# Designs tried in a protein design run: peptides against a protein of PDB entry 5T59. Part 16

Target 1, 112 residues: chain A of PDB entry 5T59
Amino acid sequence: TTPTMQSTSLLTEHLGYPPISLVDDIINAVNEIMYKCTNAMEKYLMQRNIIGKKDFSDEIKIGTAKLESLLENSVDKNFDKLELYVLRNILSIPSDLLEENRFRLLHHEKLV
Target 2, 90 residues: chain B of PDB entry 5T59
Amino acid sequence: EHIRFQRLVQVCNKALEESIRKLQSWEKIHECFPNYGQTREGIENLTVCQQQVIKLWSNLSRVEFDAIFHERSIEEKLNQLDDLINKARS

## One batch from the design tools (peptide; made by RFdiffusion4, then SolubleMPNN)

Design b1_p10_1_s4 (from b1_p10_1, 4 letters changed)
Fold by OpenDDE base, seed 1:
Structure b1_p10_1_s4 (fold): chain B 112 residues (1-112), chain C 90 residues (1-90), chain A 10 residues (1-10)
Amino acid sequence: as target 1 above (112 residues)
Amino acid sequence: as target 2 above (90 residues)
Amino acid sequence: MRKHYDEFLK
């Protein structure tokens, strides 16, 4: 079930920010972490690119790029699922609270 | 009673674990460096690299996600949401 | 371990 406008409004009031903002923070963070990891990997191996008389720089660049792609795909897939789950099941308001009398309850609790 | 924040932590951990799964496979890493990994030094370097990148992933994600949760006061807000829902259903 | 970690982050 997709979140309703009413649910979003109520949650925004409760949270002090739109629910999507939390998800955005999480996704932005993991993306940054991902590239820090891949960059560190590449740099580490590139500092060790020569073994014996052979330079493996090209292989290292290609290999790290492949790993980065694999990680990117996995991050995208898993955190898309996370986004859906969080917005639908965690940051959600059940239908009984969306009724008029229950709607007032949320406002009342905030004001008290 | 309070379940939403626990679920948030769980799904975050799950997403992080599933995302790093490919890098946890030595076979997959080695396949990306077929010739480099045929050398003793290459294997040693890749081994250290694999271990360190996984640690970096885990450490950075823990620090950053905890910071986000704190900045957004999400534990408190989700607990309050649970309380409101439970109250409404009583 | 720490030594390797520091080296990795260079």
Scores: peptide ipSAE 0.116, ipTM 0.934, DockQ to the pose 0.016; fails the geometry check
Fold by OpenDDE base, seed 3:
Formats: sequence, structure tokens, C-alpha cells
Structure b1_p10_1_s4 (fold): chain B 112 residues (1-112), chain C 90 residues (1-90), chain A 10 residues (1-10)
Amino acid sequence: as target 1 above (112 residues)
Amino acid sequence: as target 2 above (90 residues)
Amino acid sequence: MRKHYDEFLK
């Protein structure tokens, strides 16, 4: 199930930021890490592009691009699943806490 | 019982592990460099490259994710959420 | 190890 507006508001109040902001931080971080890794790989191999009398620069560029694509596809798939799981199951409020009396409890605890 | 932060860490680790799995395959690495990998020196370079990129992935993800969790105070907030839920159900 | 990582990133 998709998080409700009410749950989002309550969680935003509790966290001090919208729940989606945490997920955004995580996804942005892994994307940055991914490209740092692939860039490092390409640079490392390009510094070692000549073996004997043969220049493998073109093969290295194509090969590292293929690896980047593989990693990118995997990251996209797995972290899309992560986003859904986190927002639905971790950063979520059970229905019983969305009742009027339980809603007051959350506000009461904040004021104490 | 506090469960939400533990689950967050678990799902993050799982996503990271599953994402890097294909780069952990020597066969997949080698097939991307079919001629380069037919040389002794090429194999050596690819071996080191594979090992280093996996280590870099693991190290950077640990540092960056820990920083995010700290900046967002997420462990404390999720523990508090667990406590509120448990209290409401008691 | 950080030094080695830095070299790899160069």
C-alpha cells in the first residue's frame, strides 16, 4: 500500500523532514558511488592500456562502459525496491496509530 | 522491541550486495575484455582492478550511508517510532 | 588503505 498523506505528515513532524528525503539521500549517494567506481576502473585500466606492442584503449573504453551499464541497471532495480520497502514498511505508521486517540498520543509525546 | 533501524540497515546492505554481485563474477569481467584478458599482463590488471573496485564500493557505501544515517538521526527516530507504536498497542 | 584507494581513484 502507498503511504497516506496523514502518515507522511505525522512522520515529517516526527523526523523533522519528509520520509522521502532519507530515501533521496541514499539513492543519490549510491549513484555517486557507482560512477566513482566505474570512473576509477576506467582510469586504472587506461593507465595500463598498452601491452607489448598493442594498444587496448578502445577495448578498455567499451568494456568499462559495458560494466557500468550492468552496474547501473542493477543499482536501479535494487534501490527502486529499497525505496518501496523503506517507505511502506520502515517509515510507516500502522493503521491503529492513525486513529484519533492514537494520533493524539504522538502529539502528546512530542510536547512532553 | 526496536526493529525498524535494523531492517533499514539490512535492506541497505542487501541492495548494495545485490548491486555489486555481477562485478564479483570474474567471468563477466573477463568477457568485457576478450582480447585484453587473453594476455598475462591483462589478466593481472583486471584481477587487481576487480578487487579494488569491489573494495572501493564497500568502503564508500559504508562511509556515505553511515554519514546519512547520522545526519538524519535515523536510528534514534526509528527507535522512538517503535516505542510509540508499542506503547499505543499496550 | 585510504592512500591506496586514493591512488586507485586518480
Scores: peptide ipSAE 0.098, ipTM 0.934, DockQ to the pose 0.018
Fold by OpenDDE base, seed 5:
Structure b1_p10_1_s4 (fold): chain B 112 residues (1-112), chain C 90 residues (1-90), chain A 10 residues (1-10)
Amino acid sequence: as target 1 above (112 residues)
Amino acid sequence: as target 2 above (90 residues)
Amino acid sequence: MRKHYDEFLK
């Protein structure tokens, strides 16, 4: 199920930040890592672009771009799944704790 | 008793592993460089490139994700959440 | 390994 406004508010109070912020950090990090990896690949191969008397620069640029696209698609797919799972199953509050009395418990623990 | 942080680590690792799977395929790498990969030196360069990018992926993700978890105090917060839930159900 | 890694990061 999709997180409710109530659960988001409670978790934000507990965490000190909205649950989505953690996911954002993770996704931003992996995107940065992804481009660092592909950039490193291109640079490494471009430094080795000439074999014999043939220049493979164009092939290297096209090839690394294709690999980047493959990686991008995979990252997007898998971390979309991660986002959904984290928000629904990890950063979530069971329905019974969203009841009035259980809601008080969360507030009480913070105030004590 | 504490399960949420463990699950977070697990799903992060799974996502990272699944994401890099395409680059782990030599066939896919070679297909992107059909002529370059027909040379001995090209094969050697691609081999090293593939190995090192996978290592870089692993190392950077470990460092960055650990930093995020620390900055967000997520292990402590998730453990506390588990405790609150368990307390409420006891 | 270290040499190759360093070269890759350049």
Scores: peptide ipSAE 0.118, ipTM 0.934, DockQ to the pose 0.016; fails the geometry check
Fold by OpenDDE base, seed 4:
Structure b1_p10_1_s4 (fold): chain B 112 residues (1-112), chain C 90 residues (1-90), chain A 10 residues (1-10)
Amino acid sequence: as target 1 above (112 residues)
Amino acid sequence: as target 2 above (90 residues)
Amino acid sequence: MRKHYDEFLK
């Protein structure tokens, strides 16, 4: 199910932060990791750019750029799925608890 | 009983695994370096590079995600959420 | 282990 404002509010109160903030942290982290990986890969190969009498620098730059793009696309796809799943299935409140009486329970536990 | 945090870990691991899948393909790596990969040394370098980047990916993601989970106290919070839901349904 | 990764990052 799709998250509601009520669910978001309750979860924000419970977590101390909006649910989306956790997802943002995860996505930001993986993006940083991704570029660290591709940068390391390029540097590693560029340090080994000459084989025999041939300089492969241009090919290495193009090739690593292609791999970066490939990884970017995969990261985007998979972590978009992750975001949807987390917000809908993990950081979620069942609809039966979004009624007044059960809503009160969450507030009660927080304030006690 | 407590299921949400386990699911979070699982979905994170799955996303990380699926994301790096393309780099695990030697064919795709080689395709990006068609001439470089025609040399013995090039193949060796690409092989090491592939192995190292995958290890780096795995290690960095583990460290960073664990840090996020800790900073956000997400295991505790999700366990509490499970408990609240179960209590409300009992 | 970390030192090895650092080497790769250089």
Scores: peptide ipSAE 0.104, ipTM 0.934, DockQ to the pose 0.018

Design b1_p10_2_s1 (from b1_p10_2, 6 letters changed)
Fold by OpenDDE base, seed 2:
Structure b1_p10_2_s1 (fold): chain B 112 residues (1-112), chain C 90 residues (1-90), chain A 10 residues (1-10)
Amino acid sequence: as target 1 above (112 residues)
Amino acid sequence: as target 2 above (90 residues)
Amino acid sequence: TDLARELLAK
């Protein structure tokens, strides 16, 4: 089930920020980390691009690009799943608590 | 009692582990460097690179995710959410 | 990053 507007509002009030903001932080972070890793790999190998009389610079560039693509695909897949799970199951309010009486209770508890 | 933050950590770790899985495959790494990996030195370099990048992935993720969780006070907020839900149902 | 350079300095 997808989050409702009401649950989003309540969670935003509780968290001090929209639930999606946390997910955005996580995804942005992993993307940054991903490119740092691939960049590090390329730089490391490019410093070791000559073996004997052969220059493997082109192969290294192509190879690291392939690894980057592979990692990108995996990150996208797994963190899309994470986003759905977090928003639906972690940063969520059970439907029974979205009733008027329960809504007031949660609001009251926050203010007390 | 408090379950949401634990679940958050678990799913984050799972996503990170699954994401790096293919880089943990020597076969996948070697396939990207078919000629380079035919040399002794190339194999050595790739081996070290693979090990170090996986470590880098783990370390950076730990630091950055912990920072996010702290800045967002998410453990406290999720614990409070659990408490509110449990109280409302009691 | 400094960490990246440190880890891949070998």
Scores: peptide ipSAE 0.235, ipTM 0.940, DockQ to the pose 0.018
Fold by OpenDDE base, seed 3:
Structure b1_p10_2_s1 (fold): chain B 112 residues (1-112), chain C 90 residues (1-90), chain A 10 residues (1-10)
Amino acid sequence: as target 1 above (112 residues)
Amino acid sequence: as target 2 above (90 residues)
Amino acid sequence: TDLARELLAK
């Protein structure tokens, strides 16, 4: 189910931050890691760009760019799914707990 | 009893594994370097590069995600959420 | 880059 404003408010109070902030941290981290990895690949191969008498620098640059693009597409797809799953199924409050009487229990527990 | 944090870890690992899958394919790597990969030295370099980048991906993601989870106290918070839900249903 | 150096080190 789609997160509600009520769920977001309750979870924000519980977590000390909005649920989306955790997802943002995860996505930002994987993007940083992705570019670090592709940059490392390019640099590694560029240090080994000459085989015999032939310079493969252009092919290496094009090839690593292609790999980066492939990785970007995969990261975007998989972490979009992750975002939806986390917000809907992990950082979520069941509907039965959002009922009036059970909602008060959550508030009470915070004060105890 | 506590299930949400375990699920978070599982989903993160799954996303990371699925994201790196294409780089794990030698065929995909080789296709990006068709002439370079026709040389013995090129094949050797690509092989090492592939293995090392996959390791870097795994190591960096583990360190960074663990840091995020710690800074956000997410295991404790999710366990508390599980407890609250279970208590409400009892 | 530190990562590139790590790759080269192995």
Scores: peptide ipSAE 0.242, ipTM 0.940, DockQ to the pose 0.017
Fold by OpenDDE base, seed 1:
Structure b1_p10_2_s1 (fold): chain B 112 residues (1-112), chain C 90 residues (1-90), chain A 10 residues (1-10)
Amino acid sequence: as target 1 above (112 residues)
Amino acid sequence: as target 2 above (90 residues)
Amino acid sequence: TDLARELLAK
């Protein structure tokens, strides 16, 4: 079930930020980590590009690019799933509670 | 009673683990470096690279995700959400 | 990163 506008509003009030902001932080972080990892691999291997008398620089560049592509595809797939799950099942309010009772509870908690 | 934050951590870990799965395959790594990986020294370099990048992935993700969770106070907020829902249903 | 370089410095 897709989150409703009402759920989003209530959760935003509760969290102090929109639920999507948390997901955005997570996705941005993993993307940054991903490129740090692939960059590290490329640099490490490029410093070791000569074996004997043969230069493997071109192969290393192509190979690391392939690994980066594989990782990108996997990250995209898995964190798209994560986004849906988090927004639908973790940062969610049951529909039966989307009434005046819910509003009162949130208001009460803020006052106590 | 408090389940949402635990689930958040679990799904984050799952996504991270599944994302790095292919890089954990030596065969997949070797396929990207077919000639380089035919040399003894190349194999050694690839082995170290694979091992260390997986560790780097794990360490960076742990640090960064914990920082996000702290900045967003998400454990506290999710626990409160659980409590509110449970209270409403009682 | 510095961490990446350190880990892959072996």
Scores: peptide ipSAE 0.243, ipTM 0.940, DockQ to the pose 0.018
Fold by OpenDDE base, seed 4:
Structure b1_p10_2_s1 (fold): chain B 112 residues (1-112), chain C 90 residues (1-90), chain A 10 residues (1-10)
Amino acid sequence: as target 1 above (112 residues)
Amino acid sequence: as target 2 above (90 residues)
Amino acid sequence: TDLARELLAK
């Protein structure tokens, strides 16, 4: 179930930030890490681009680009799933509590 | 009683593991460097590169995610959320 | 040789 506006508001109050902000931090981090990894890979191989008398620079550039693409696709897929799971199942208020107006406890605790 | 933070860590680790899965495949790596990988030295370079990038992936993600969790105080907040929900149900 | 060192060159 998609998070409701009500749950988002309550969780924002509890967390001090919107739940999506945590997910954004995670996704931004992994994207940064991803490109750091692929960049490092390219540089490493480009420093080793000549084997014997052959220069493999072009192949290395193309190959690392392909690997980057593979990693990008996988990251996107898996962290999209992560986003949905986190927002629906971790940073969430059970619907039964919302329906029974039991969520007021969250607000009450903040005020105390 | 406290389950949410544990789940967060688990799903993060799972996403990281699944994301790097294809780079863990030697076949996939080699396919990207068909001629380079036909040389002994090329194979050695690719092997080292593969191993190190996976380690780099793991290390960077650990450090960065821990930093995020700390900055967002997410363990404490999720534990509190668990407690609040449990209290509401009692 | 360490890939981590390559990041420092970024």
Scores: peptide ipSAE 0.240, ipTM 0.940, DockQ to the pose 0.020

Design b1_p10_2_s2 (from b1_p10_2, 5 letters changed)
Fold by OpenDDE base, seed 4:
Structure b1_p10_2_s2 (fold): chain B 112 residues (1-112), chain C 90 residues (1-90), chain A 10 residues (1-10)
Amino acid sequence: as target 1 above (112 residues)
Amino acid sequence: as target 2 above (90 residues)
Amino acid sequence: TKLARELLEK
C-alpha cells in the first residue's frame, strides 16, 4: 500500500523535508549522471570517428542515441521500483505507530 | 537494530547496477555500431569506451549519492527512525 | 578515466 498522508506528515516532520524529496534528489542525480555518461561516450567515439579513411560519424551518433535510449528505459524502470520501495519500506512508519498514542511519542521525542 | 539506511544503500546500489546492465552487454554495444564494430580499431575503441563509461557511471553515482545522503542527513534520520520504532515496541 | 576527461572538457 502507498504511504498515508499521516505517515508523510510525520516523516516530513522527522526528516525536515518530505520523503519524496529524497527520492527526487536520487532520480535527478541518476538522470544527470546518465546523460553525462552518454555524452562522454559520444564525444569519445566522435574523436575516433575515422577508421581506414572511412567516416563513421553518422553511425556513432545514431548508435550512441540508441544506447542512451536503452539506458533511459532501464533507469526509468529500476528507479521507479526504487522509489516505490523506499517510500513503502524505508521511509515508512509501521501501522501500529500511526495510532494516536504512538503518534504522540514521535512528537514528544522531537520536543524534548 | 539499525537497518533502514543499510537497505537504502542496498536498493540504490541494486538500481544502479541493474540500470547499467544493458551497457555491460558487449552484444548490445556492438549492435548499436554494426559497421564501426566490424573494424579492428572500432572494436578496440568500443571496448575501451564500454569499460570507461561503466567506471564513470559507478564513480559519479558514488559521489553524487553520498552527497545526497549527507545533505539530507539520511543515515542519522533513518537510525533515529529505527530507534523510535524499536522504543515504541518495547 | 578517459571518458571523465572528455566530460570535463565541456
Scores: peptide ipSAE 0.136, ipTM 0.931, DockQ to the pose 0.020
Fold by OpenDDE base, seed 3:
Structure b1_p10_2_s2 (fold): chain B 112 residues (1-112), chain C 90 residues (1-90), chain A 10 residues (1-10)
Amino acid sequence: as target 1 above (112 residues)
Amino acid sequence: as target 2 above (90 residues)
Amino acid sequence: TKLARELLEK
């Protein structure tokens, strides 16, 4: 089920931060890692750009850019799925807990 | 009993694994360097590069994701959430 | 690793 405002409020109270903040941290991290990896790859190959008498610098730059694009597309796709799953199935409140009697339980436990 | 944090770790690992899948293909790597990869030395360099970038991906993601999970206390919070849900259903 | 060193050296 889709997260509700009520669910978000309860989870924010429980977590100390909005659920989306965790997902944002994860996505920001993987994006940073992605560019670090592609940058390292380019630098590694650029230090080995000459084989024999031929300079492959241009091919290396184009090739690493292509790999970066492939990785970007895959990261976007898979972590969009992750975001949806986490917010819907992990950081979620079951419907039975959103009922009036069960709603008080989460609030009560925090106060005790 | 406690399932949410385990699921979080699983889906994170799955997303990371699927994201790097194309770079694990030698064919895909070689296609990006058609002339460079026609040389013996080029093949050797690409092979090492491929292996190391995959390891770098794995290591960096492990360190960064663990840091996030720790900073957000997410294991504890998710375990508590599981407990609350179980209590409500009992 | 060699790639890791490349990253650290900026």
Scores: peptide ipSAE 0.125, ipTM 0.930, DockQ to the pose 0.019
Fold by OpenDDE base, seed 2:
Structure b1_p10_2_s2 (fold): chain B 112 residues (1-112), chain C 90 residues (1-90), chain A 10 residues (1-10)
Amino acid sequence: as target 1 above (112 residues)
Amino acid sequence: as target 2 above (90 residues)
Amino acid sequence: TKLARELLEK
């Protein structure tokens, strides 16, 4: 079930913010975490870039970039699924409540 | 009775777990450092790096997601939503 | 963690 404008409005009133805002926070957070992780990995390895007499700096930079790409793709895929699921199944109003009398009940419960 | 917040936590954990899955593969890690990983010292460094980044991922996500949930009061709001829905159906 | 320390040092 796809969220409707009506359900979005009701949820926004209930939450105090649009449902998408929560998802945005989650997505932004994981993206930040992702880049922090890859950055930390690169820094760690770059401090250990010389083994014997060989400098592996270039390989480390390329390798960490590849890992970053892998992680980006996975994050995008899985958190797109998360977004869809959250908005459709968690932050949702059942269709049976999308009636005029139920809307009044929702407002009444909010005020009481 | 209260199910929505539990589901939110579950799907967040699932997404985080699935996202880090590729980094949990030693084969994937080693493939990114083919020559570096041919050295003993390189293997040691990569091994430590792999386990450390996974821990960092877990720790950062826990802290940040809990902060988001708190700031958005989402547990309370979802519980209230569950209660409201259940009441409306009764 | 070692990586966390690396991040914090930046």
Scores: peptide ipSAE 0.128, ipTM 0.930, DockQ to the pose 0.020
Fold by OpenDDE base, seed 5:
Structure b1_p10_2_s2 (fold): chain B 112 residues (1-112), chain C 90 residues (1-90), chain A 10 residues (1-10)
Amino acid sequence: as target 1 above (112 residues)
Amino acid sequence: as target 2 above (90 residues)
Amino acid sequence: TKLARELLEK
């Protein structure tokens, strides 16, 4: 079930921020971490680019770029699934609570 | 009673674990460095690099995700949501 | 870690 505008509004009121903001924080964080990891990997190998008088700098740059792409694709896939799951199943309000009487209950609990 | 936050942590961990799975494959790592990985020293460097990047991934994600959860007060908010739902169904 | 140090030093 896709979140409704009503659900989003209620959750925003409860959380103090839109539900998607949490997901955005998570995704932004993992993207940052991803590039930090690949950058560190490239730098580590580039400091060790010469073996037996042969310079492997070009191969290292190409190889690390390939690994970065591989990781990017995996992150995108798995965190898209995460986003969908979180918004549908965790940051969600059951349909029975979206009825008028239950809607008022949520507001009442906040105001009291 | 409180289940939503636990589920959030679980799915985050799963996403992180699945995301790094490809880099845990030595075969995939070696394929990216076909000539470099034909040298003894190159293999050693790649081995260390692979191990270190996985550790870095794990450590950074733990620290950053915990910070997000704290800043957003998400455990408290999700527990409250569980309580509200349970109360409404009683 | 070695990679962590490399990252933090930059």
Scores: peptide ipSAE 0.130, ipTM 0.931, DockQ to the pose 0.020

Design b1_p10_2_s3 (from b1_p10_2, 6 letters changed)
Fold by OpenDDE base, seed 5:
Structure b1_p10_2_s3 (fold): chain B 112 residues (1-112), chain C 90 residues (1-90), chain A 10 residues (1-10)
Amino acid sequence: as target 1 above (112 residues)
Amino acid sequence: as target 2 above (90 residues)
Amino acid sequence: VKRARELLES
């Protein structure tokens, strides 16, 4: 089931904001969290870059970059699925309510 | 009765858990630091780092997602949506 | 992250 413009309008009226705005918030948040995590990891290890008189700075930089990429790919995959699911199954209006008679009911409930 | 908000929370948690799962693999962590991880001290540092990152991920996601849900009043709105749908079908 | 419109069209 694909959301229609009609359902989007109705949900926007109900929510006070477009449904996609909620998903945007979620995705923006997880992206921010992701980079905070990878940044913290790099900084932590770079403060511990010398072991046994050997400097591992280059290896740490490369390694943390690889982990960042790994996390990015996983986040993208899973939250793409999340976005689709939320918009199709959670922030959705059943087709029977999109009929004219039921459409009026939704407006009536809001105005009364 | 009210199901949509519960589903939202569930799918968010699932996405978060699946996203961090690869970082929970010690093998994958170690592979990124092949020489560093050959030292005792390096292993210790990587171990702490891995644990702290996972904790940070969990804590930040909880706080931020709860804040989003609150600011958007999404639980209330989804409950109302459930009620409207149920009422219309009665 | 691939956006909703692209996902819905797929």
Scores: peptide ipSAE 0.328, ipTM 0.948, DockQ to the pose 0.392
Fold by OpenDDE base, seed 2:
Structure b1_p10_2_s3 (fold): chain B 112 residues (1-112), chain C 90 residues (1-90), chain A 10 residues (1-10)
Amino acid sequence: as target 1 above (112 residues)
Amino acid sequence: as target 2 above (90 residues)
Amino acid sequence: VKRARELLES
């Protein structure tokens, strides 16, 4: 079921914020975490870039960039799915409650 | 009776677990550092790095997501939503 | 991340 304008309005009133705002927080958080992780990895390895007489700095930079891309792709895929699922199945109003009578009931229950 | 918040937590955990899975593969890690990983010291460094990153991912996600859920009062709101829906259907 | 509005419309 696709979210409707009516359901969004009702949920916004109930939540005190639009449903998408919660998802935005989640997405922003995981993106921040992702780059913190990859940055930490690069920093850790760059502090250990010389083994013997060989400097592996270039390989480390390329390698960490590859891992970042890999993680980024996975995050995008999985959290795209999450966003859809949350908005469709969690932050949703069943269609039967979007009828006029049910709408009034929901509003009444909120106020009482 | 209350199902929505539980589902939210579940799908968040699932997304986090699936996202970090690639970094849990030693093969994937080693492939990114083919020459560095041919040295004993390099392997040791990569091993520690992999472990630390996974832990960092887990810890940061737990803290940040819990903070979001708290700030948005989402458990309470979703429980209320469940109750409203159930009551409306009764 | 491709946002929900875009995904829902596709």
Scores: peptide ipSAE 0.329, ipTM 0.948, DockQ to the pose 0.365
Fold by OpenDDE base, seed 3:
Structure b1_p10_2_s3 (fold): chain B 112 residues (1-112), chain C 90 residues (1-90), chain A 10 residues (1-10)
Amino acid sequence: as target 1 above (112 residues)
Amino acid sequence: as target 2 above (90 residues)
Amino acid sequence: VKRARELLES
């Protein structure tokens, strides 16, 4: 089920922050990690760009860029799925608890 | 009893594993460096590079995600959420 | 990355 305003409000109260904030942290982190990895790869190979009498710098730059694109596409795909799953299934309140009586219980427990 | 945090960890690991999978393919790596990879030294460099990147990916993700989970107190919060849900259903 | 708002609406 899709998260509702009520669910978001309750979870925000419970967590101390909106559910999306956790996902934001995760997404930001993986993006940072991704570019650190690709940068490291390029630097490593560029320090080893000459083999024999041939300079492979251009090929290395193109190749690392291709790998970066592959990784970026994969990260986007998989973490899009992750974001959806987390918000729908982990940071979620079951529909039966969103009914009036159950809704109050969850809110009441926080206040007590 | 407590299932949500376990699921969070699982889906994070799954996303990380699936994301790096293409870089784990030697074929994919080699295809990006067709001439460089035709040399013995080039193959050696690419092999080490591949291994180091994968390790870096794994280590950085572990450290950063654990930090996020700690800062957000997410295990505790998700456990509490599970408890609240179970209590409400009882 | 396609963000939550867009994902939830899809």
Scores: peptide ipSAE 0.330, ipTM 0.948, DockQ to the pose 0.398
Fold by OpenDDE base, seed 1:
Structure b1_p10_2_s3 (fold): chain B 112 residues (1-112), chain C 90 residues (1-90), chain A 10 residues (1-10)
Amino acid sequence: as target 1 above (112 residues)
Amino acid sequence: as target 2 above (90 residues)
Amino acid sequence: VKRARELLES
């Protein structure tokens, strides 16, 4: 089920913001967190790049990049699912509330 | 009665847990550092690093998502939405 | 992240 323009408008009025804005915040946050985590990992290991007399800097850079890609792919997949689920099942208005009389109810509740 | 906010929290937690799952695999971590991980010190460093990253992921996500939910007043709004739906169906 | 609007259009 795809959200309708009408449901989006009603939810925007109810929320005070478009439903997608909440998802935007979530997506932006997890992306920021993701790169903070990968950056922290790289920095931690790069401070410990020499074991004995061998410098593992190149391996660390490549390895952390691989992990970043792995995490990025996983985040993309899981939060794509999240976005669809939230917009379809959480931030949604049942069809019966989209009828004219129910529409007025939602509008009336906002005014009183 | 109020179910939407609970579902939001659940789906967020699930997405976060599933996203970090591969980093929880020692095998996945070790294979990215094949030579570094053959050293004792390297293994120790990778172990600590893995633990710290997972902890950082959990802590940051908790703080940031709670902030979003608060700023958007989403619990209140979703509860109100549940109430409106229930009222309309009564 | 591939956004919902893009996913719905696919």
Scores: peptide ipSAE 0.328, ipTM 0.948, DockQ to the pose 0.329

